Peptides against a protein of PDB entry 4QMF. Designs and how they scored, part 11

Target 1, 175 residues: chain A of PDB entry 4QMF
Amino acid sequence: ESSFMTLFPKYRESYLKTIWNDVTRALDKHNIACVLDLVEGSMTVKTTRKTYDPAIILKARDLIKLLARSVPFPQAVKILQDDMACDVIKIGNFVTNKERFVKRRQRLVGPNGNTLKALELLTKCYILVQGNTVSAMGPFKGLKEVRRVVEDCMKNIHPIYHIKELMIKRELAKR

## One batch from the design tools (peptide; made by RFdiffusion4, then SolubleMPNN)

Design b1_p9_6_s1 (from b1_p9_6, 3 letters changed)
Fold by OpenDDE base, seed 1:
Structure b1_p9_6_s1 (fold): chain B 175 residues (1-175), chain A 9 residues (1-9)
Amino acid sequence: as target 1 above (175 residues)
Amino acid sequence: DLLKEIEEA
């Protein structure tokens, strides 16, 4: 049997407690067992003797990873769908200066969240900026684009550059 | 203009 464990931050504990029954039900459909450890602050998913799809455990791994990074359950659970992929992009290591980090992270969101919304639309992804990570869900091509924009932003390349590029590419593809 | 708003941020 295969198992995967993910740690979650303390501030996420209360929410995870409230939705854990829903997590359990979703995974039960695939005969995947799960455990919430409040002492360690971890989530675990495991195959069982009844698990017949070996690939689903990897999606379960992704589910708990997304939940740990503050993705709400109704969105995160979509990862169990065959055509849905995800990425958790670590952004905390690009800049050591806290103020610079916050500034660059804010550029991803933009005024009233408009930058992030534009990026979501252009890549057809769900994107959540939280703490030291950016979580994304969607098609693989879109995820690749999101990661590029996010990492470049942390390297001081403004997202507007990539958004303009994506807009141009989109228009060209329609013609 | 969404692009303008993003650029000014």
Scores: peptide ipSAE 0.036, ipTM 0.734, DockQ to the pose 0.896
Fold by OpenDDE base, seed 3:
Structure b1_p9_6_s1 (fold): chain B 175 residues (1-175), chain A 9 residues (1-9)
Amino acid sequence: as target 1 above (175 residues)
Amino acid sequence: DLLKEIEEA
């Protein structure tokens, strides 16, 4: 039997409490057990004797990881689908200066969120910028592109460089 | 102009 546990920040507790019955119901379909521990501030998923697909526990692990990083349940639960992958990109350690960190993180979002929307469209991914992490869900190739853009942005490579490149590649693929 | 907006960010 396999189990995975993820800690979540205190500010996420209220939301997780409200949706935990939905989490339980979604995982019950796969005979995966789950526990929300409000004292420790953790979520746990585990296989049972009735778990049929051994790989589903890894997706359940990813589900609680996404939920801990503020991804809404209706989006996060899609990780249980076979064709969906995810990535949680830590961005908090690239820059020591807080102001510089905030500025670079904001570049990823852009005016009115247009930069982020463009990146989502070009990579076919869902992307959420929250705190010190960027959560992404989508095809593996798209996730790889997202990680490159996100990390390079924190290294002071403006997202426009990669977005232009992705746009050109997309245009060429249509020929 | 999306590209212009992104460049100015």
Scores: peptide ipSAE 0.036, ipTM 0.731, DockQ to the pose 0.970
Fold by OpenDDE base, seed 5:
Structure b1_p9_6_s1 (fold): chain B 175 residues (1-175), chain A 9 residues (1-9)
Amino acid sequence: as target 1 above (175 residues)
Amino acid sequence: DLLKEIEEA
């Protein structure tokens, strides 16, 4: 039997307590057991004797990973679908200066969230910028594009460059 | 213009 554990920050505790019954119900459909440990601040998922698909435990692992990084449950639970993948991109270690970090992270979001919205549409991904991570869900190809844009942004390549490139590629693909 | 808004940010 397989198990995976993920730690979560203290500020997520109240939310996770609120939705944990929903997590349990979703995983029960696949006979995956789960535990929320409020003392340690961890989530655990486990296969059981009744688990039919051994691969579903990997998706359960991804579910708790997403939840730990502030993805809301109604979105995170979609990871259990066969065609859905995810990525959690660590952005906090690209720059040491806090002001520079905040500035570059804000570029990912843009005015009124328009930059992020454009990136989501072009990559067909859900994207959440929170704290020191960017969480993304969608097709594998789209996720690769998101990671490139996010990491390049933290390396001082403005997202607009990639957005323009993706727009051109989309237009060419329609021809 | 989405691109214009992003460039001005």
Scores: peptide ipSAE 0.036, ipTM 0.727, DockQ to the pose 0.837
Fold by OpenDDE base, seed 2:
Structure b1_p9_6_s1 (fold): chain B 175 residues (1-175), chain A 9 residues (1-9)
Amino acid sequence: as target 1 above (175 residues)
Amino acid sequence: DLLKEIEEA
C-alpha cells in the first residue's frame, strides 16, 4: 500500500474542512482513502486493498498538493482525469528583494488579469498565481510552456515576449 | 488590444 501526505498553511484550513467530504467522495470512486488532520495541518491519501488502478494514487497525491496551494476543489479534482496533468511552480526564490518579487509576480497576472488569461488560452491550461507558487493544470505540452513563461518572468523576461510567440504559433497551426 | 495592455504593465 502507498500513501502520500502534504502539509497545508493555516489560512487554508477552513476551506479544506468545507470541501473535504467532496474530496472523500471523489477519491472513493477510485477506492483511495484520505484523511484530513487539522491538528498537524496535513492531508493524506492512501491506496486500499480495493484500489484497482495503481496510477490513481499519484493523481490523488497531486490533488492534495493542488488543494494545499489554494486551487479550488472544482478545478483541482479534474486532476483525477486521465488526460489532465499539473505543475506547481515555486517562484519565491528567484529574487531576494520582496518588492521586486511582487512586481514580477504581478507581471504574470497583468492589468485586469489579461496577461494570465492570454497565457491560459494559448496553453490550454488553468493557471493560479498564489503566494510563492504558480499552480497549473492542463496538457503536458501546455504545462511545459507555462513553466517556461513563469520562470522567465521571475528572471525578468517579460511575459509579452512568450505570449507573442505563442500567438504566432497558434496562427500557424490553423493553416 | 490585449498586447497593448500587457506592454503597458
Scores: peptide ipSAE 0.035, ipTM 0.727, DockQ to the pose 0.858

Design b1_p9_6_s2 (from b1_p9_6, 3 letters changed)
Fold by OpenDDE base, seed 4:
Structure b1_p9_6_s2 (fold): chain B 175 residues (1-175), chain A 9 residues (1-9)
Amino acid sequence: as target 1 above (175 residues)
Amino acid sequence: DLLEEIESA
């Protein structure tokens, strides 16, 4: 049997507690067991003797990872679909200066969230900027682009430059 | 224009 555990920050506890029955129900369809430990602040997923798809445990792992990083359940649960992948991009270690970090992180979102929306559209991904991570869900190709843009942003390359590039590529692909 | 929306905001 296989199991995976992830820790979650304290501020997520109330939400996770609220939606855990939904998590359980979703995973039960795949015969994956799950445990929410409020004392430790952890989520665990585990295969059972009834698990018919051995690969689904990896998706369950990703599910709890996404939930730990503030992705809402209705979005996170989509990871259980075969065609859906995800990435959790750590952004907190690129810049030592707190103010610089905040500024660069804000660039990912942009005015009225327009930068983030543009990235989501161009990459066909869901993207959530939260704390020291950026969570993304979508096709592998799109996720690769998201990671590039996000990391480069933290390296002081403004996302707009990548957006321009992605727009050009998209137009070319339509031809 | 998507870029204009991002830059003008």
Scores: peptide ipSAE 0.030, ipTM 0.698, DockQ to the pose 0.362
Fold by OpenDDE base, seed 3:
Structure b1_p9_6_s2 (fold): chain B 175 residues (1-175), chain A 9 residues (1-9)
Amino acid sequence: as target 1 above (175 residues)
Amino acid sequence: DLLEEIESA
């Protein structure tokens, strides 16, 4: 039997308590067991003797990973779909200066979230910027593009450069 | 448009 555990920060506890019955219900459909440990601050998923698809445990692992990084349940649970992949990009280690980090992270979002929305549309991904990570869900091609833009942004390459490039590529692909 | 809003910030 396979088992995976993910720790979550204290500020997520109240939310996870609220939605855990929904998590359990979603995983029960696949005969995956799950446990929320409030003392340790962890989520665990496990295969059972009734688990039909052995690969679903990996998606369950990704589910709890996404939940730990503040992705809302209605979005995170989509990871259980066959055509959905995800990535959690660590952004907190690219710069040591806190002010510089905050500025570069804000560039990913942009005014009124427009930069992030543009990137989501162009890559066909869901993207959440939270704390020291960026969580993304979507097709593998899109996820690869998201990671490039996010990491380059932390390296002081403005996202608008990549957005323009992606727009041009999209237009060229239509012809 | 979207690009104009991004660049104006």
Scores: peptide ipSAE 0.027, ipTM 0.688, DockQ to the pose 0.545
Fold by OpenDDE base, seed 2:
Structure b1_p9_6_s2 (fold): chain B 175 residues (1-175), chain A 9 residues (1-9)
Amino acid sequence: as target 1 above (175 residues)
Amino acid sequence: DLLEEIESA
């Protein structure tokens, strides 16, 4: 039997406690067991003797990973769908200067969240910028594009460059 | 225009 565990930061504890029954119910449909350990600050998912789909445990692993990184449950639970993939992009190590980090991270969001919204639309992904990570959910092709834009942004390539490129590609595909 | 809003900021 397979088991995966993910640690979560203390500030997520109250939320995770609130939604854990929903997590349990969602995973029960696939005969995946789960445990919330408030002492350790961890979430665990594991196969059972009744688990039918061997791949679902990997999706369950992704679910708890997303929840640990502040993705809301109604969005995170979509990872259990066959056509949904995810990525958690660590952005905290690209820049040592805190102010520069904050500025570059803010560029991903943009004024009124417009930059992020544009990127979500163009890649058909959900994207959450939180702390030292960017969480994304969507089609694999879109996720690759998101990772490129996010990492390049932290390397001081402004997201607008990629957004323009993606817009052009989209228009060309309509012809 | 979303692009214009991004460029203006």
Scores: peptide ipSAE 0.030, ipTM 0.694, DockQ to the pose 0.645
Fold by OpenDDE base, seed 1:
Structure b1_p9_6_s2 (fold): chain B 175 residues (1-175), chain A 9 residues (1-9)
Amino acid sequence: as target 1 above (175 residues)
Amino acid sequence: DLLEEIESA
């Protein structure tokens, strides 16, 4: 049987405890077992003898990965849908200076979150910037675009460049 | 304008 484990930071513990029954119920529909270990600070998903679709374990893996990175359960659980993909982009290793890191991360979000909202709309993705990662959920094409914009932002390429490009492409596609 | 809002940040 297949199993996957993901560690989560301490600040997520209270939330994960609160929603774990919902996680269990969602995975039970697919006969995937799950365990929340509060001592280790880990989540585990496992196939069972009753698991019919072996591919669902990969979706379950992605679910706990998203939950560990602060994605709310009502959004994260959508990963179990066949047409939904995700990506967790590590952004903490592009810049060594903490202040520079924070500034570049803030550029991705923008004033009142408008930059991020624009990117979400243009890529048809859900995007959450949290800590040293950016979590995204959506179609593969959109996810590829999100990763490019996010990584380039951390490399000091302002998101506005890519957003303008995406807007132009969208307008051309409507014609 | 969305671009103007983003550029002003």
Scores: peptide ipSAE 0.033, ipTM 0.713, DockQ to the pose 0.791

Design b1_p9_6_s3 (from b1_p9_6, 3 letters changed)
Fold by OpenDDE base, seed 3:
Structure b1_p9_6_s3 (fold): chain B 175 residues (1-175), chain A 9 residues (1-9)
Amino acid sequence: as target 1 above (175 residues)
Amino acid sequence: DLLEEIEAA
């Protein structure tokens, strides 16, 4: 049967321990088994003989992937819904200079998180910037836009440029 | 608005 495993960083251990019963309960509804290995620092999901929908294991895989990237459980668990997709965008390898990396990553968030909020609204996505990854959840079209903006930001294209573009496109679509 | 806040920073 199908199984998927993801590693998580040590700093996530305490949180994952706290919410793992909730993860188990959510996956039990779909007859997906799960294991939290604190020694290895891994999460595993697997189908069982009672798993009805074979596609749900892929969503379970995405769930543990999101949790490993610091997405809170109440948000991450929404991935199990049919209309929800996700993306984990690696941003740590675009810039070698740490200071430049931090500056560009901060541009995604912006003052008081306003840049990120604007992007979330325009793309209808949830977006979390954490460490070397950006996690996003939402419709596929929105996710594609998020990835473009995020990667371009790390390539020194300011997010405000894309935000303005998205706003114009939205206004044009209303006509 | 949101754009003004972003541009003002």
Scores: peptide ipSAE 0.028, ipTM 0.691, DockQ to the pose 0.536
Fold by OpenDDE base, seed 2:
Structure b1_p9_6_s3 (fold): chain B 175 residues (1-175), chain A 9 residues (1-9)
Amino acid sequence: as target 1 above (175 residues)
Amino acid sequence: DLLEEIEAA
């Protein structure tokens, strides 16, 4: 039997408790067992004897990973779909200066979230900037683009550069 | 224009 476990921060506990029945129901459709351990602060997913699709356990692993990083359940559960992939990008170690980190992270979001919204539209991804990570869900091509923009942003390459590039590429593809 | 809004920030 295959099993995966992820830890979650204390501030997610209340939310996870409220949605865990929904998590259980979603995974039950695939005969994947799950456990929420409030003492340890962990989520676990496990195959069962009735698990038919061997690949679904990996998607279940991704589900709990996304939930641990503050992705809401209605969005995170979409990872169980065959055509949906995800990425969790660690951004906390690119910059040592906390103020510089916050500034660069804010550039990803932009005024009124417009930068992030533009990136989501252009890559066809869902993107959540939270704490020291950026979580993304979407097609593999889009995810690759998101990771590039996010990491470059933390390396002091402004997202607008990539957004312009993606816009041009999109316009050219319409011809 | 979304691009203009981003540039203005």
Scores: peptide ipSAE 0.033, ipTM 0.703, DockQ to the pose 0.651
Fold by OpenDDE base, seed 5:
Structure b1_p9_6_s3 (fold): chain B 175 residues (1-175), chain A 9 residues (1-9)
Amino acid sequence: as target 1 above (175 residues)
Amino acid sequence: DLLEEIEAA
């Protein structure tokens, strides 16, 4: 039997308690067991004797990882689909200065969220910027692009540069 | 044009 555990921050506790029955129901369809430990602040997923597809436990692992990083359940649960992948990009260690960190993180979002929306459209990914991480869900190619843009942004390469590049590539692909 | 929209904002 295989099991995976992830810790979650205290501010997520109330939400996770609220949706945990939905998590349980979604995983039950695949005969994956799950546990929410409020004392430790952890989520655990486990295979059971009835688990038919051993690979689904890896997707369950990803599910709890996404939930721990503030991805809402209706979006996070899509990770259980075969064609859906995810990435949790740690951005908190690129810059030591807090103000610089906040400024660069805000560049990913942009005015009225337009930069992030553009990136989502061009990569065909869902993207959530929260705290010290960026969570993304979508096709592998798109996820690779998202990680590049996110990390470069934290390295002081403005996302607009990459967005322009992606737009050009998109136009060329239509021809 | 997405780029123009972002730059205009």
Scores: peptide ipSAE 0.031, ipTM 0.689, DockQ to the pose 0.292
Fold by OpenDDE base, seed 4:
Structure b1_p9_6_s3 (fold): chain B 175 residues (1-175), chain A 9 residues (1-9)
Amino acid sequence: as target 1 above (175 residues)
Amino acid sequence: DLLEEIEAA
């Protein structure tokens, strides 16, 4: 038996409660059991005797991890697909100054969200900036690029630098 | 065109 548990912040409770039946239904297709503990503020997934693919539990783990970090269910549930990977990038520990943190985090989003949208397009990833983490879903190559851009942004390397680089690489790849 | 897509986003 394999099981994984993740904690979620209090502000996610109402949403998770609302969508938990959908989570259960999605995981039932794979014979993965799940539990939402509102007292502890945790989500748990576990294999059952009927679980066919033992590797699916790792995807279920990722599902609850994404949900805990504010990824909406319709997007997060895509992690159960074989070709989909994810990453949760911690950004809260790169700078000690709160104002600097907020400023650099905002750079990831950019004016009207254009910076983030550009990064999503170039990496073929879904990206959500929330709190002290950035959640991303997509191909492994794209996720690697996202992590680099995100972490470098928190290190005061503006995302536009990497976006330009990715654009050039994409153009070259078309040849 | 990628630039067009980015600008349209």
Scores: peptide ipSAE 0.030, ipTM 0.666, DockQ to the pose 0.107

Design b1_p9_6_s4 (from b1_p9_6, 4 letters changed)
Fold by OpenDDE base, seed 4:
Structure b1_p9_6_s4 (fold): chain B 175 residues (1-175), chain A 9 residues (1-9)
Amino acid sequence: as target 1 above (175 residues)
Amino acid sequence: DLLKEIEAA
């Protein structure tokens, strides 16, 4: 028997409560059990005797991880697909100054969200900037690129430099 | 130009 648990912040409680039946239904298709503990503020997933794919529990783990970091259910549930991977990038520990942190985090989004949209398109990933983490979903190659851009941004390397690089690489790949 | 829009911010 395999199980995984993740904590979620208080502000996610109402949403998680609302969508938990959908989570349960999605995981039931794979015979994965799940529990939402509103007292502890945790989500748990576990295999059952009827779980036929032992690897699916890892995807279920990722599902609750994504949900804890504010990824909406309709997007997060896609992690259960075989070709979908995810990453939760911690960004809160790169700088000590709060104002600097906020400024650099905002650079990831950019004006009208254009920076983030560009990065999503170029990496073929879904990306959500929330709090002290950036959640991403997509192919492994794209996720690797996202992590690099995100972490470098927090290290004061503007995302535009990486976006330019990715654009060039994309153009070359079309040839 | 997407890059110009990003840089203008």
Scores: peptide ipSAE 0.037, ipTM 0.730, DockQ to the pose 0.626
Fold by OpenDDE base, seed 5:
Structure b1_p9_6_s4 (fold): chain B 175 residues (1-175), chain A 9 residues (1-9)
Amino acid sequence: as target 1 above (175 residues)
Amino acid sequence: DLLKEIEAA
């Protein structure tokens, strides 16, 4: 039997408690067991004797990882689909100065969220910028692009550069 | 034009 555990920050506790029955129900369809430990602040997923597809435990692992990083359940649960992948990009260690970090992180979002929306459309990914991480869900190709843009942004390469590049590539692909 | 909106900000 296989099991995976992830820790979650205290501020997520109330939300996770609220949706945990939904998590349980979603995983029950695949005969994956799950546990929410409020004392430790952890989520655990486990295979059972009735688990038919051993690979689903890896998706369950990803589910709790996404939930720990503030992805809402209705979006996070889509990770259980075969064609859906995810990435949690740690951005907190690129810059030591807090103000510089906040400024660069805000560039990913942009005015009225337009930069992020553009990136989501061009990569066909869901993207959530929260705290010290960026969570993304979508096709592998799109996820690779998202990670490049996110990391480069934290390295002081403005996202607009990559957005322009992606737009050009999209136009060329239509022809 | 989304690009122009982002650049103008």
Scores: peptide ipSAE 0.033, ipTM 0.712, DockQ to the pose 0.536
Fold by OpenDDE base, seed 2:
Structure b1_p9_6_s4 (fold): chain B 175 residues (1-175), chain A 9 residues (1-9)
Amino acid sequence: as target 1 above (175 residues)
Amino acid sequence: DLLKEIEAA
């Protein structure tokens, strides 16, 4: 039997408790067992003897990873779909200066969230910037683009550069 | 204009 476990921060506990029945129901459809351990602060997913699709356990692993990184359940549960992939990008170690980190992270979001919204539209991804990670869900091509923009942003390449590039590519593809 | 808003940030 295959099993995966992820830890979650204390501030996420209350939310996870409220949605865990929904997590259980979603995974039950695939005969994947799950456990929320409030003492350890962990989520676990496990195959069962009735698990038919061997690949679904990996999606279940991704589900709990996304939930641990503050992705809401209605969005995170979409990872169980065959055509949906995800990425969790660690951004906390690119910059040592906390103020510089916050500034660069804010560039990903932009004024009124417009930069992030533009990136989501252009890559056809869901993107959540939270804490020291950026979580993304969508097609593999889009996810590659998101990771590039996010990491470059933390390396002091402004997202607008990539957004312009993606816009041009999109316009050319319409011809 | 989305680009202008981003540039203004």
Scores: peptide ipSAE 0.035, ipTM 0.726, DockQ to the pose 0.795
Fold by OpenDDE base, seed 3:
Structure b1_p9_6_s4 (fold): chain B 175 residues (1-175), chain A 9 residues (1-9)
Amino acid sequence: as target 1 above (175 residues)
Amino acid sequence: DLLKEIEAA
């Protein structure tokens, strides 16, 4: 049988314990087994003899990956839907200077979260900026755009440049 | 104006 495991940071333990029954229930609908290991700090998903759709294990893998990166369960569980994809973008290694890293990461969010909200609307994605990763969920095309904007931001290309570009493209597509 | 707010930051 197929199985996948992901580690989670210690600060996520209390939350994961709280919602794990909900995770189990969601995966049981697909006959996917899951285990929360508090000693190791890991989550595991695995197929069973009753698993009907072999592809669902990959979505279960993505579910625990998203949960490990601080995505709330009510949002993360949407990954089990057929039309939903995700991406976890590592941003912690683009800049060595911590202050510069924090500044560029903050640019993704913007004042009152407006930059992030604009990007979410334009790409039709959910986006969470947390720690050294950006988690995104949505259509594949949108995810590709999100990754470009996020990585470019960490390379000192301001998100507003891409937002303007995306707005123009959207207007052109309406014609 | 979203763009205005972003540019002001």
Scores: peptide ipSAE 0.034, ipTM 0.716, DockQ to the pose 0.681

